# Peptides against a protein of PDB entry 6RGO, part 167

Target 1, 392 residues: chain A of PDB entry 6RGO
Amino acid sequence: MALKLLGFNQDATCFSVISSNKGVTIYNCDPFGKCFELEKSTSNDEELDFLVEMLFSTSLIAVVDKTIGASKRKKLKIVNTKRKATICELTFPHEIMDVIMNRKIICVVLKSDQIFVYDISCMKLLRTIDVRGEKLKSTSKFRNSEAVGDIGVRVSLSTDNNSILCYSSYSKSDKENAPLNDIVVFDALKCIQINVLPAVHQSNIVCIACSPDGMLMATASEKGTIIRVFKTIDTENDEPILVNEFRRGSRPSRISEMKFNHDNTLLACVGESDTIHIFALPVTTTEADANEDDTLQQSSHSLSSSINGLQYISKGLANRFGKIIVSKIPTQSQQRHVAYIKIPENAKYRIGFPKDTTNTIHICGEDGNYLVYSIPRNEVGPCTLVKSNTFD

## One batch from the design tools (peptide; made by RFdiffusion4, then SolubleMPNN)

Design b2_p13_3_s1 (from b2_p13_3, 5 letters changed)
Fold by OpenDDE base, seed 2:
Structure b2_p13_3_s1 (fold): chain B 392 residues (1-392), chain A 13 residues (1-13)
Amino acid sequence: as target 1 above (392 residues)
Amino acid sequence: SSAIKELQELLSE
């Protein structure tokens, strides 16, 4: 059967899949097993397509039926999985491209490059964000979805209650084909723009990850060769702070997903390549807790010595046009992965970090494998397989 | 509404 992966929930306790014959299935990771099933509403041999976002381990899911011919591509359903019942339904003016949520908000991304921000507790609209802005409303020829690969607005949301929303935006270039290479950082609760990171890549941003606490953001372009990590809120002299620049590879390959672990010490990426890459982040010692516990100092030193090549290239070379060019870390000083997982060629995988085990990663594949890996702490190398399960 | 009450219950899980 053809499987299509929908992904993990925020804490990697569950993952969702589409089975061509069954519809949507949600699996629990531990103990491993089916916890919810949404039956196919149509008997047609049409390829099933869905968006399904689960709110942590709760009985709340957001569902969009994106199946071809389905008049439902503009409808968001909030479903109680215990009752197998729709709580509420929202209808949008355009096709839903993405849905993200936490315990405070739900964001709906439309094909129109609009982001609708709702208070999840009452489904009240807090904000509509028009990423194209007022000037581009006239010339938005519907990019025929066939030709140029899915270059739309990308979003990521902090899993905490601070509800930091990061989204890709069009650069202020007067060119008709302005790239989606700016990032906006938005407080989704207060409905305030906090920061703008201009031109973080040379091409369109295709993947964004926000840290669980919303303090860090990772970005990747269509090239997928370099991943950049920025502070979201903090600035240095009104300039964006580049924390890390990672090299995934020398060959272009699309990154489909990135995630931080729950303590912001690791960043994982997956995509069209045969390899999941895991990168180490510098432990931001907050100066405040430096007083009491002398004992934890010893373990941090060994990994830090190889990371000392972190040139804080805070100096955006303002080009002659006042555009902050994120200074490229020299290719020789670009950090590589600290760990990796080999995956089958042409298998799509999704990644998740469990909350309680910061050195463990969950992965699932369209090949029907759910795998748990241990991440090495003290050496650069392959992850160790700890647990495996199969699903259909 | 009944739907808002049910949302609040699920958000407390």
Scores: peptide ipSAE 0.647, ipTM 0.969, DockQ to the pose 0.758
Fold by OpenDDE base, seed 3:
Structure b2_p13_3_s1 (fold): chain B 392 residues (1-392), chain A 13 residues (1-13)
Amino acid sequence: as target 1 above (392 residues)
Amino acid sequence: SSAIKELQELLSE
């Protein structure tokens, strides 16, 4: 049967799939089994296409039927899985491209490059972000909507209650073909723009991940060779906003998904390559008051990769040219993966990090495999398979 | 509304 993966929920306790024969199925990870099924509404042999976003382990899902007709592709249904009933339905002016939620906010991304931000508790519209309208204030010509292909606005939302929204925006270039290579950081609750990261890649951003706490953001371009990790908020200490640059590989390959683990120590990426890559993040020790006593000289060989070479070009020039946040980090300072998983080349995979086990990763494939891997702590190498299940 | 009450119940799970 043809399976299409929809992904894991925020805590990787469940994952969603489309089965051509059944419709949408949600699986529980532990104990492994079906927890919900949404039957297909049509008898036709049409390829099923859905967006399904689940809110943690709750009975709340957001569903968009993309299978048939321009009208259905504009409808968001909020469904109670226990009751098997629609709670409410929203209709949008354009096709829904993405839906992201947490316990406070639901964001709906449209084909028009608009982001609708709602208070999930009452489905009240808080903000409409018009990513094109922000560009059109700088660039006069409507691009014909047909030629945009797979290049749309990308979004990620923190899973916490702070509800930090990161989205791709068009660079402020007078070029008709401005790339989606800026990032905006937005407080979705307060409806305030926190930060703008200009030109974080040379090409369009195709993947974004926000950390669970909203303090970090990862980005990848169409090339998918370099992943950059940024602080979302400027810290008072004039610390560089770019905290990490990871090399996934030398060959171009699209990254489809990235995720942080729950303690911000790991970043995983998956895509069109035969390999899931896992990168270690430096633990930002918040200086909690180190009271004096425990002299345990654990030689933390902090791999302080001496990023000595970032000559701080002074604050004064940054205002006029835009902060070139991406200094050319020498190719030598690019960190590699600490762990990896080999996957079948022809199978799309999705990733999730469980909350309680920061060194465990859940993966599922369109090959019908649900796999749990242990991530090595002290050695660079392959992850170890811990559990496996199959689904249809 | 009944729908908003049901949403709030599900958000508390």
Scores: peptide ipSAE 0.645, ipTM 0.968, DockQ to the pose 0.755
Fold by OpenDDE base, seed 1:
Structure b2_p13_3_s1 (fold): chain B 392 residues (1-392), chain A 13 residues (1-13)
Amino acid sequence: as target 1 above (392 residues)
Amino acid sequence: SSAIKELQELLSE
């Protein structure tokens, strides 16, 4: 059967898939099994497309039927999975491109490059962000969105109650074709812009991940060769703080998903390549729990020592065209993965980090594999397969 | 509304 992956929930306790014959199925990870099924509403052999966002392990899901020809592509449904019933429906002026949520906020991204921010507790609209309207203040020409293919506004939301929203925006450029290579950091609760990171890549941003606490953000462009990690809120001399620059590979390859683990020590990425990459982040030792005792001098060359280059994103020299470009970290200072997982070529996979086991990663494939891997702590190498299950 | 009450109950799970 043709499977399409929708992804893991925030804590990787469940994942969702589309089956061409059945519709949407949600699987529980442990114990492994089906926990919810939504039948297809059409008898037609149309290729099913859905957005499904699940709120942690709760009975709350957001659903959008994106199937071609469906009038429902503008309709968000909030569904109770225990009752198999729609609680409420919202209709938008444009097609829904993405939906993201936490326990406080739901964000809806439209094909119009608008982000609708709601208080999830009452479904009240808090803000409409018009990413194009910000561009139009700088560029007079409406480009019809149809001509720019799979490139739209990307979003990520912190899973905590701080509700830090990161989204891609259009760089200020006199050129009609300004790329989506700025990042805006937004407090979704207060409805205020906190920070703007200009030109974080040379091309459009296609993937964003926010850390669970909202303090870090990872970005990747269409090239997918370099991943950049920034602080979201903190600035140094009114400039963005680049924490890490990772090299995924030398060949261009689209990154489809990135995730931080729950303690911000790991960043994983997956996409069109045969390899899931896992990168180590510097542990910000909060100075607090320096309790006394155990002097065990094991000279584990902690990868900590080479990360001391807090490279100021110095104001990149105004290149001949007045564009602030994020200074590239020298290729010698680019970190590689600390761990990896090999996946079948051309297999689409999704990733999730479980909350209780920071050195474990969950993955699922359109090949029908659900796999649990252990991440090595003290060596650079392959992850070890711990558990495997299959699904149809 | 009954829908908002049910939504708040699910958000507490």
Scores: peptide ipSAE 0.645, ipTM 0.968, DockQ to the pose 0.757
Fold by OpenDDE base, seed 4:
Structure b2_p13_3_s1 (fold): chain B 392 residues (1-392), chain A 13 residues (1-13)
Amino acid sequence: as target 1 above (392 residues)
Amino acid sequence: SSAIKELQELLSE
């Protein structure tokens, strides 16, 4: 049977799949098993296509039926999985391309490069972001050229209640074909733009991941060779802070998904390659104000080797045209993966980090495998398979 | 509305 992966929920407790015969199935990860099934609305041998976003382990899902011939590609359904009932339905002017949510916000991305931001608690529209309209305000001549192909606005939302939304935007270049290579950081609750990271890649951004706390963002372009990690909110001299530049590989390969773990110590990426890569992030020591006075004596001389974290001040080369170019980290200082998982060639996989185990990763494949891996901490190497299950 | 009440119930899960 043809499976299509929809992905994990925010805490990797569940994942969703499309089965050609059944429609949408949601699996619980632990204990492993089916927790919800949404039957296909048509008896036709049409290729099923759906968007499903699940809110953590709750009974709330957002569903879009994108099946060919279904006049439903513009309809978002909010469904109670316990009742198997639609709570509400929203209709959009354009096809829905993506849906992302947390406990506060739903974001709906349209084929028109619009992002609709809703308060999930009442389904009230808070903001319509018009990414094309922002481009048109900057450049008088842009025809609405239908973006030929799978290049559209990419979004990621923090899983916390701060609801930091990161989205790709068009660079303010006078070029008729300005790439989607800017990032906007947006407070989805307050509806305020917090930051703009200009020209973070040379080509269109095809993958974005926000950290669970919204403090970090990872980006990948169509080339998928370099992953950049930025601070979302913090700036240094009004310039974007590049935290890391990771090399996934030397050969171009599309990255389909990236995820941070829940403590921002790891970034995983998956895509068209035979390898899931896991990168280590520098532990931001929050200087917890160690103001607590408590006296206890014990003398243990642990040699804290001061790893002088070279603060690579991203000297933004302000090119003569006011473009902040994110300084490239020297290729010698580009970090590689610390861990990896081999996956079947041409199998689409999705990734998720469970909340309770920061050194564990969940993966699922269109091959019908759900796999749990342990991530090595002290050595660069393969992840160890801990648990495996199959699904149809 | 009943729908908003149901949304609030699910968001409390």
Scores: peptide ipSAE 0.651, ipTM 0.969, DockQ to the pose 0.761

Design b2_p13_3_s2 (from b2_p13_3, 5 letters changed)
Fold by OpenDDE base, seed 3:
Structure b2_p13_3_s2 (fold): chain B 392 residues (1-392), chain A 13 residues (1-13)
Amino acid sequence: as target 1 above (392 residues)
Amino acid sequence: SSAIEELQKLLAE
């Protein structure tokens, strides 16, 4: 059967799949098994297309039927999976492109490059963000909507209650063809723009991940060769907003998904390549109370030396061209993966990090495999397969 | 509304 992966929930306890014959199925990861099914409403041989976003392990899902008719593609359903009933429906002026949520917020991304931000507790609209309207204030010409295929506004939301929303925006360049290469950081609860990261890539941003706590954000462009990690908030200490630059590979390959683990120590990426890459993040020790006592002189010498070289170049260039946050990091400072998983080239995979095991990754494929891998801590190498299940 | 009450109950799961 043709399977289409929808992805994992926020804590990787469940994943969603479209089966051509059954409709939407949600699987529980542990114990492995089917926990919900949304039956196909139509007997037509039309390829099923859905958005399904699950709220953690709850019985709450957001569903968009993208299969049939322009009216359904504009309708968000909030569904109780235990009751198999629609709680409420929202209708939008344009096709829904993406839906993200946490315990506080739902964000709905439209084909119009609008983001609708709702309080999930009452489905009250808090904000409409018009990413095109912000561009049109800077650039007079409407791009005809027809020719921009797979390039739209990308979003990511923190899984915590702080509800930090990161989204791609158009550069302020007078060019008719301004790329979606700016990032806006937005407090979705307060409806305040926290930060703007200009020109974080040379081309359109196609993938964004926010950390669970909203303190970090990862970005990838259409090239998918470089992943950049940024602080979402400007720290008082003149610290560089760009904290990491990772090299996925030398060959261009689209990244479809990135995720942080629960403690912000790992970033995983998956896409069109035969390899899931896992990168180690430096633990930002927030200087909480370092009470004096534990003199464990663990030789932290090696990793700190590479970051200090970046501080000197940033101060000189920042003054002349505005906040060019992306100074050309020398290609020598680009970190590689610490771990990897080989996957079939022709199978799309999705990734998830479970909350309780920061060194475990869940993956599922359109090949019908659900796989649990252990991530090596002390060695650069392949992940070890721990569990495997199949689904259809 | 009964829908909002149900929604709040699911958010507490």
Scores: peptide ipSAE 0.621, ipTM 0.964, DockQ to the pose 0.761
Fold by OpenDDE base, seed 1:
Structure b2_p13_3_s2 (fold): chain B 392 residues (1-392), chain A 13 residues (1-13)
Amino acid sequence: as target 1 above (392 residues)
Amino acid sequence: SSAIEELQKLLAE
């Protein structure tokens, strides 16, 4: 059967898949098993396409049926999985490209490069962000962006109640084809732009991850060779703070998903490569808990000694046009993964971090494998397989 | 509305 992965929920307690014969299935991770099924709306042998966003382990899902007809692709359904019933339905002017949510906010991304921000508690529209309209204030020509393939606005939302929204925007370029290589940081509750990170990569941003607390973001371009981690809110001399620059690989490969763990100590990435990479982030020791356990410092020092050379490269180089550009960290100062998982070639995988075990990662594949790995703490190496299940 | 009340109940799960 052809499986298509939709992904894990925010705490990796569940994952969703499309089965060509069954429709949408949601699996519980522990105990492993089916917890919800949404039947195929049509008897036709048409390729199923859905967006499904699940709110943690709750009975609330957002669903978009993208399989058939331009009308359904514009409809967001909020569904109670216990009742198998639609609570409410919203219709948009354009095709829905992405849906993200937390306990406060739901964001809907359209093919028009618009982001609709809703208060989830009442489904009231708080803001429409027009990413193209921001570009048009700088560039007079509506190019029908139909010709630039899978490149659209990318979004990530903090899973906490602060509801920090990070999205890709068009650089202020006099060129008709300005890349989607700016990042905007937006307070989704207050509907205020907090920060703008200009030209964070040389090409379009294809993947963004926000940390659970909204304090960090990770970005990757179409090249997928370098991952950059920034502070979202904090600036130094009105310049963006680059916290980390990671090297995923030397060969170009698309990154499909990135996630932080729940304590911001790890960043994982997956995509078209045979390898899931896990990177360590510097633990920002808040000065408060420095008192007691002197013994744990020795093992962290071996990883931290390689990090200490990353002085804050807050030096935004003003380019020849007075634009702040994110300074590239020298290739010698680029950090590698601390852990990895090998996956089958050309297998699509998704990743999730459970809340209760900061050194555990959940993965699932279109090959029908659900796998739980332990991440090594004190060594650079492969993750250890702890649990395996299969699904169809 | 009953739909909003149901939604708010699910958000509290």
Scores: peptide ipSAE 0.620, ipTM 0.964, DockQ to the pose 0.757
Fold by OpenDDE base, seed 4:
Order: sequence, then C-alpha cells, then structure tokens
Structure b2_p13_3_s2 (fold): chain B 392 residues (1-392), chain A 13 residues (1-13)
Amino acid sequence: as target 1 above (392 residues)
Amino acid sequence: SSAIEELQKLLAE
C-alpha cells in the first residue's frame, strides 16, 4: 500500500499518515497505536492528498482534502477527533499549500503566496500577509509569474505561545526572477514584522525551522548542502546574527524537514538523502540572574582560555542590489553532524523531537516504520535504535 | 457561538 507521511505534531507525541485504502490515520507514539482515522470521502481509486496539522496531543486537527476538486483544496476544516465532527470550515480564494499551528495561532499558506494568520481561539483573521504584494511594492514590473514547480512560500511557527512566524519572501532585487531567499520574522500575535534577514541563501529557501521558543531559525536552500541558523529577533548592528552554519553534505540534496529539539541544543534535518543529520547548537546560556545567594565555596578554577577570534573579513561580494548574508564562519569551521541515522534512500521520512527527552528523536517513514533513536552526547556517531514499531 | 466554545475547550486540553 502507498503511505504518504504528513509528519509529527509539535511535541512528537503523534504522527499522521495517508493510507491509500483508509485515508488519514493518526498514530500515538507512546503507547504506540492508532488514535484517529479519517476515512476517504470518495470510493474512487484517486491518489489521496491531504494536509493535516494536529495541535499537540489535543483532539483538534486542521484538515485540507486535496485529493479531488478545486473547491476542496481551498477548504480548511477544523475537526474534533473525539467527536469525529467538523467544528468549522474556512474557504480560501486559492489552493491551500500548508497549514501550521500552535495553541494561539493557525497559519494558512496559499498557492497565491499569501499567508492567512488566525487567532485559533475564535478563528478570527488577524492578518493576511501577501508575499507577492510585498514583492510588487518593491519592484514595479513583476508579472504574476506562476511559480514554476514546488517553489512557494515556506513557513515555520514557534510551538510556544509567543507565536514567532518565520516565512520566506522575495529578495528586493531588480531581477524579474527574484528568488524566495529572504526571511521575514513576524510576531503572529501582535501582527508585527520583527526582523528581515535578506538573501540568507543564493537560491530559493525550501525549508525553514523555527525553534520551539522562537529564538532561533534554521534555513536551507534548494541545494540543501548548507544549513544556516540565525537568531530571529536579536540583531548585531542592525545586521542578522548567524549563529551556526552546518554542512549537511557536499552533494546537492533537498531537505524536506528540519526540527529543533525543545532546549535548542540540537537541530535535525531529513530529506531525499539516505541520512538524517543531527547537529549540535551552542548552548546559549541564558544568563539566568543567579541572584540566589547560595554560598557554596567550590573553587573550580575555570581556565578562561581567551580565544582571540581572528576577524576574518571575508570579502563579501557586495552585489549592488542587496546585502547578501555572507557567512563570517570560515568554510573549515563549518560544523558537521554530531549524530546521524541511516534511512532507506527511497523512503521519505519525517522527524520529531519529544518534549521530555532532549536526546531522543522520533522518526517515521513511508516504508511503514516508526522508530525512536537515542542521540549520542559525548561522541560523533550513529544514533542508537531504542524502539521500533510498524504501521500500514 | 457553540463552535467557538468547542474550540476553546479543545485548546485547553
């Protein structure tokens, strides 16, 4: 049977799949088992296509039936899984391409490069972001070039209540074919643009991940060779802060998904390659105000090795038409993965990080495998398989 | 509306 993966929920407690015979099935991860099934609306042997976004472990899902009819592809259903009932239905002017949510916000991405931002508590429209309209305001000549192929606006939303929305936008270039290589950081609750990261890649951005707290963002282009991690809100001298630059590989390969773990110490990526890569992030010690007086004397002489970081002034190719974020990170200091998982080359996988175990990753494949891996802490190496289940 | 009350209940789960 053909399985199509829809992915994990925000805390990796559940994952969703399309089965050609059954429709949408949601699995619980622990204990492993089916928790919800949405039957296909038609008896036809048509290829099933759905969007399903689940709100954590709640009984709330957003569903788009993309299988048949131009009208269904424009309809978002909010469904109570316990009741198997549609609570509300929204109709959009264009096909729905993506749906993302947290406990405060639901974002709907359209084929028109529009993002509709809703207050989930009342389904009130807070903002319509017109990514094409922003481009048209910057460049007088843009025809509605139908985005040829799978290149569209990408979005990621923080899983916390701060509701930091990161989305890809068109660079302010005088070129008729400006790539989707800018990132906008947006407060989805206040409906305020917080930051703009110009030209974070040379080509279109195809994958974005926001950290759970919204403080970090990972980006990958169509090449998928380099992953960049930025601060979302903070800037240095009004310039974007590049925290990390990771090398996934030397060969081009599309990254389909990236995820941060819940403490922002790990970034995982998956795609068309035979390998899930896991990268270590520097622990941003939030200076918790250690105002607590606790007197305990232990004299650990932390050798402050003053690494005088040589400011390598990389000669940024200042192309006349915009500040490209030139990596200040020397190519030799590009961090590699700290851990990896081998997966079948022809199987699409999805990834999720559970909340309670920062060194555990959940993965599921279109091969019908649900796998739980332990991530090594102290050495670079393969992840260890901890649990395995199968689904159909 | 009953739909909004149901949404709010599910968001509290």
Scores: peptide ipSAE 0.632, ipTM 0.966, DockQ to the pose 0.757
Fold by OpenDDE base, seed 2:
Structure b2_p13_3_s2 (fold): chain B 392 residues (1-392), chain A 13 residues (1-13)
Amino acid sequence: as target 1 above (392 residues)
Amino acid sequence: SSAIEELQKLLAE
């Protein structure tokens, strides 16, 4: 059967898949097994397409049926999985492209480059963000939606209650083909723009990850060769703080997903390549808690010492046109992965980090494999397979 | 509304 992966929930306790014959299935990771099924509404041999976002391990899911007819593609359903019942439905003016949520906020991304931000507790609309802005309303020539490939607004939301929303935005260039290469950081609760990171890549941003606490974000462009990690809120001299620049590879390859672990020590990426890459983030010891004498500090220091060569090239070379060019870390100082997982070249994989085990990664594939890997701490090398399960 | 009460109950899980 053809499987299509929908992904892990926020804490990697569950993952969702589309099975061509059954509809949507949600699996629990531990103990491994089916916990929910959403049956196909139609007997037709139409290719099933859904968006499904699960709220942690709760009985709340957001569902969009993208399979049949333009009317369903504009409907968000909030479903109670225990009751198998729709709690509420929202209808949007355009097709839903993405849905993301935490315990406070649900964000709905439309094909119109609009983000609808809701208070999840009452489904009240807090904000509509128009990423195209007021100037582009007049030049809504429908780019024939078939020929403009998968270039749309990308979003990521912190999993905590701070509800930091990172989204891709169009650069202020008066060019008709401005790339989606800016990042906006938005407080989704207060509905305030916190920060803008201009031109973080040379081409469109295709992947964004926010850290669980919302303090970091990772970005990748269509090239997928370089991943950049920034602070979300903090600035230095009104300039964006580049924390890390990672090299995934020398060859272009699309990154489909990135995730931080729960303590912001690791960043994983997956995509069209045969390799999941895991990068180490420097532990920023906040100098403030240096007063308590607790002896456990010694073990974390050993890996940090080799990473000290990251000169904070905070110097945004303002080019002659006042554009903040994010200072490129010299190619020699670009960090490589610390760990990797080999995956089948033709299988799409999704990734998740469990909350309680910061050195463990969950992965699942359209090949029907659910795999748990241990990440090496003290060496650069392959991850070790700890557990495997199969699903259909 | 009963839908909001149900939603709030699920958010407390």
Scores: peptide ipSAE 0.622, ipTM 0.964, DockQ to the pose 0.768

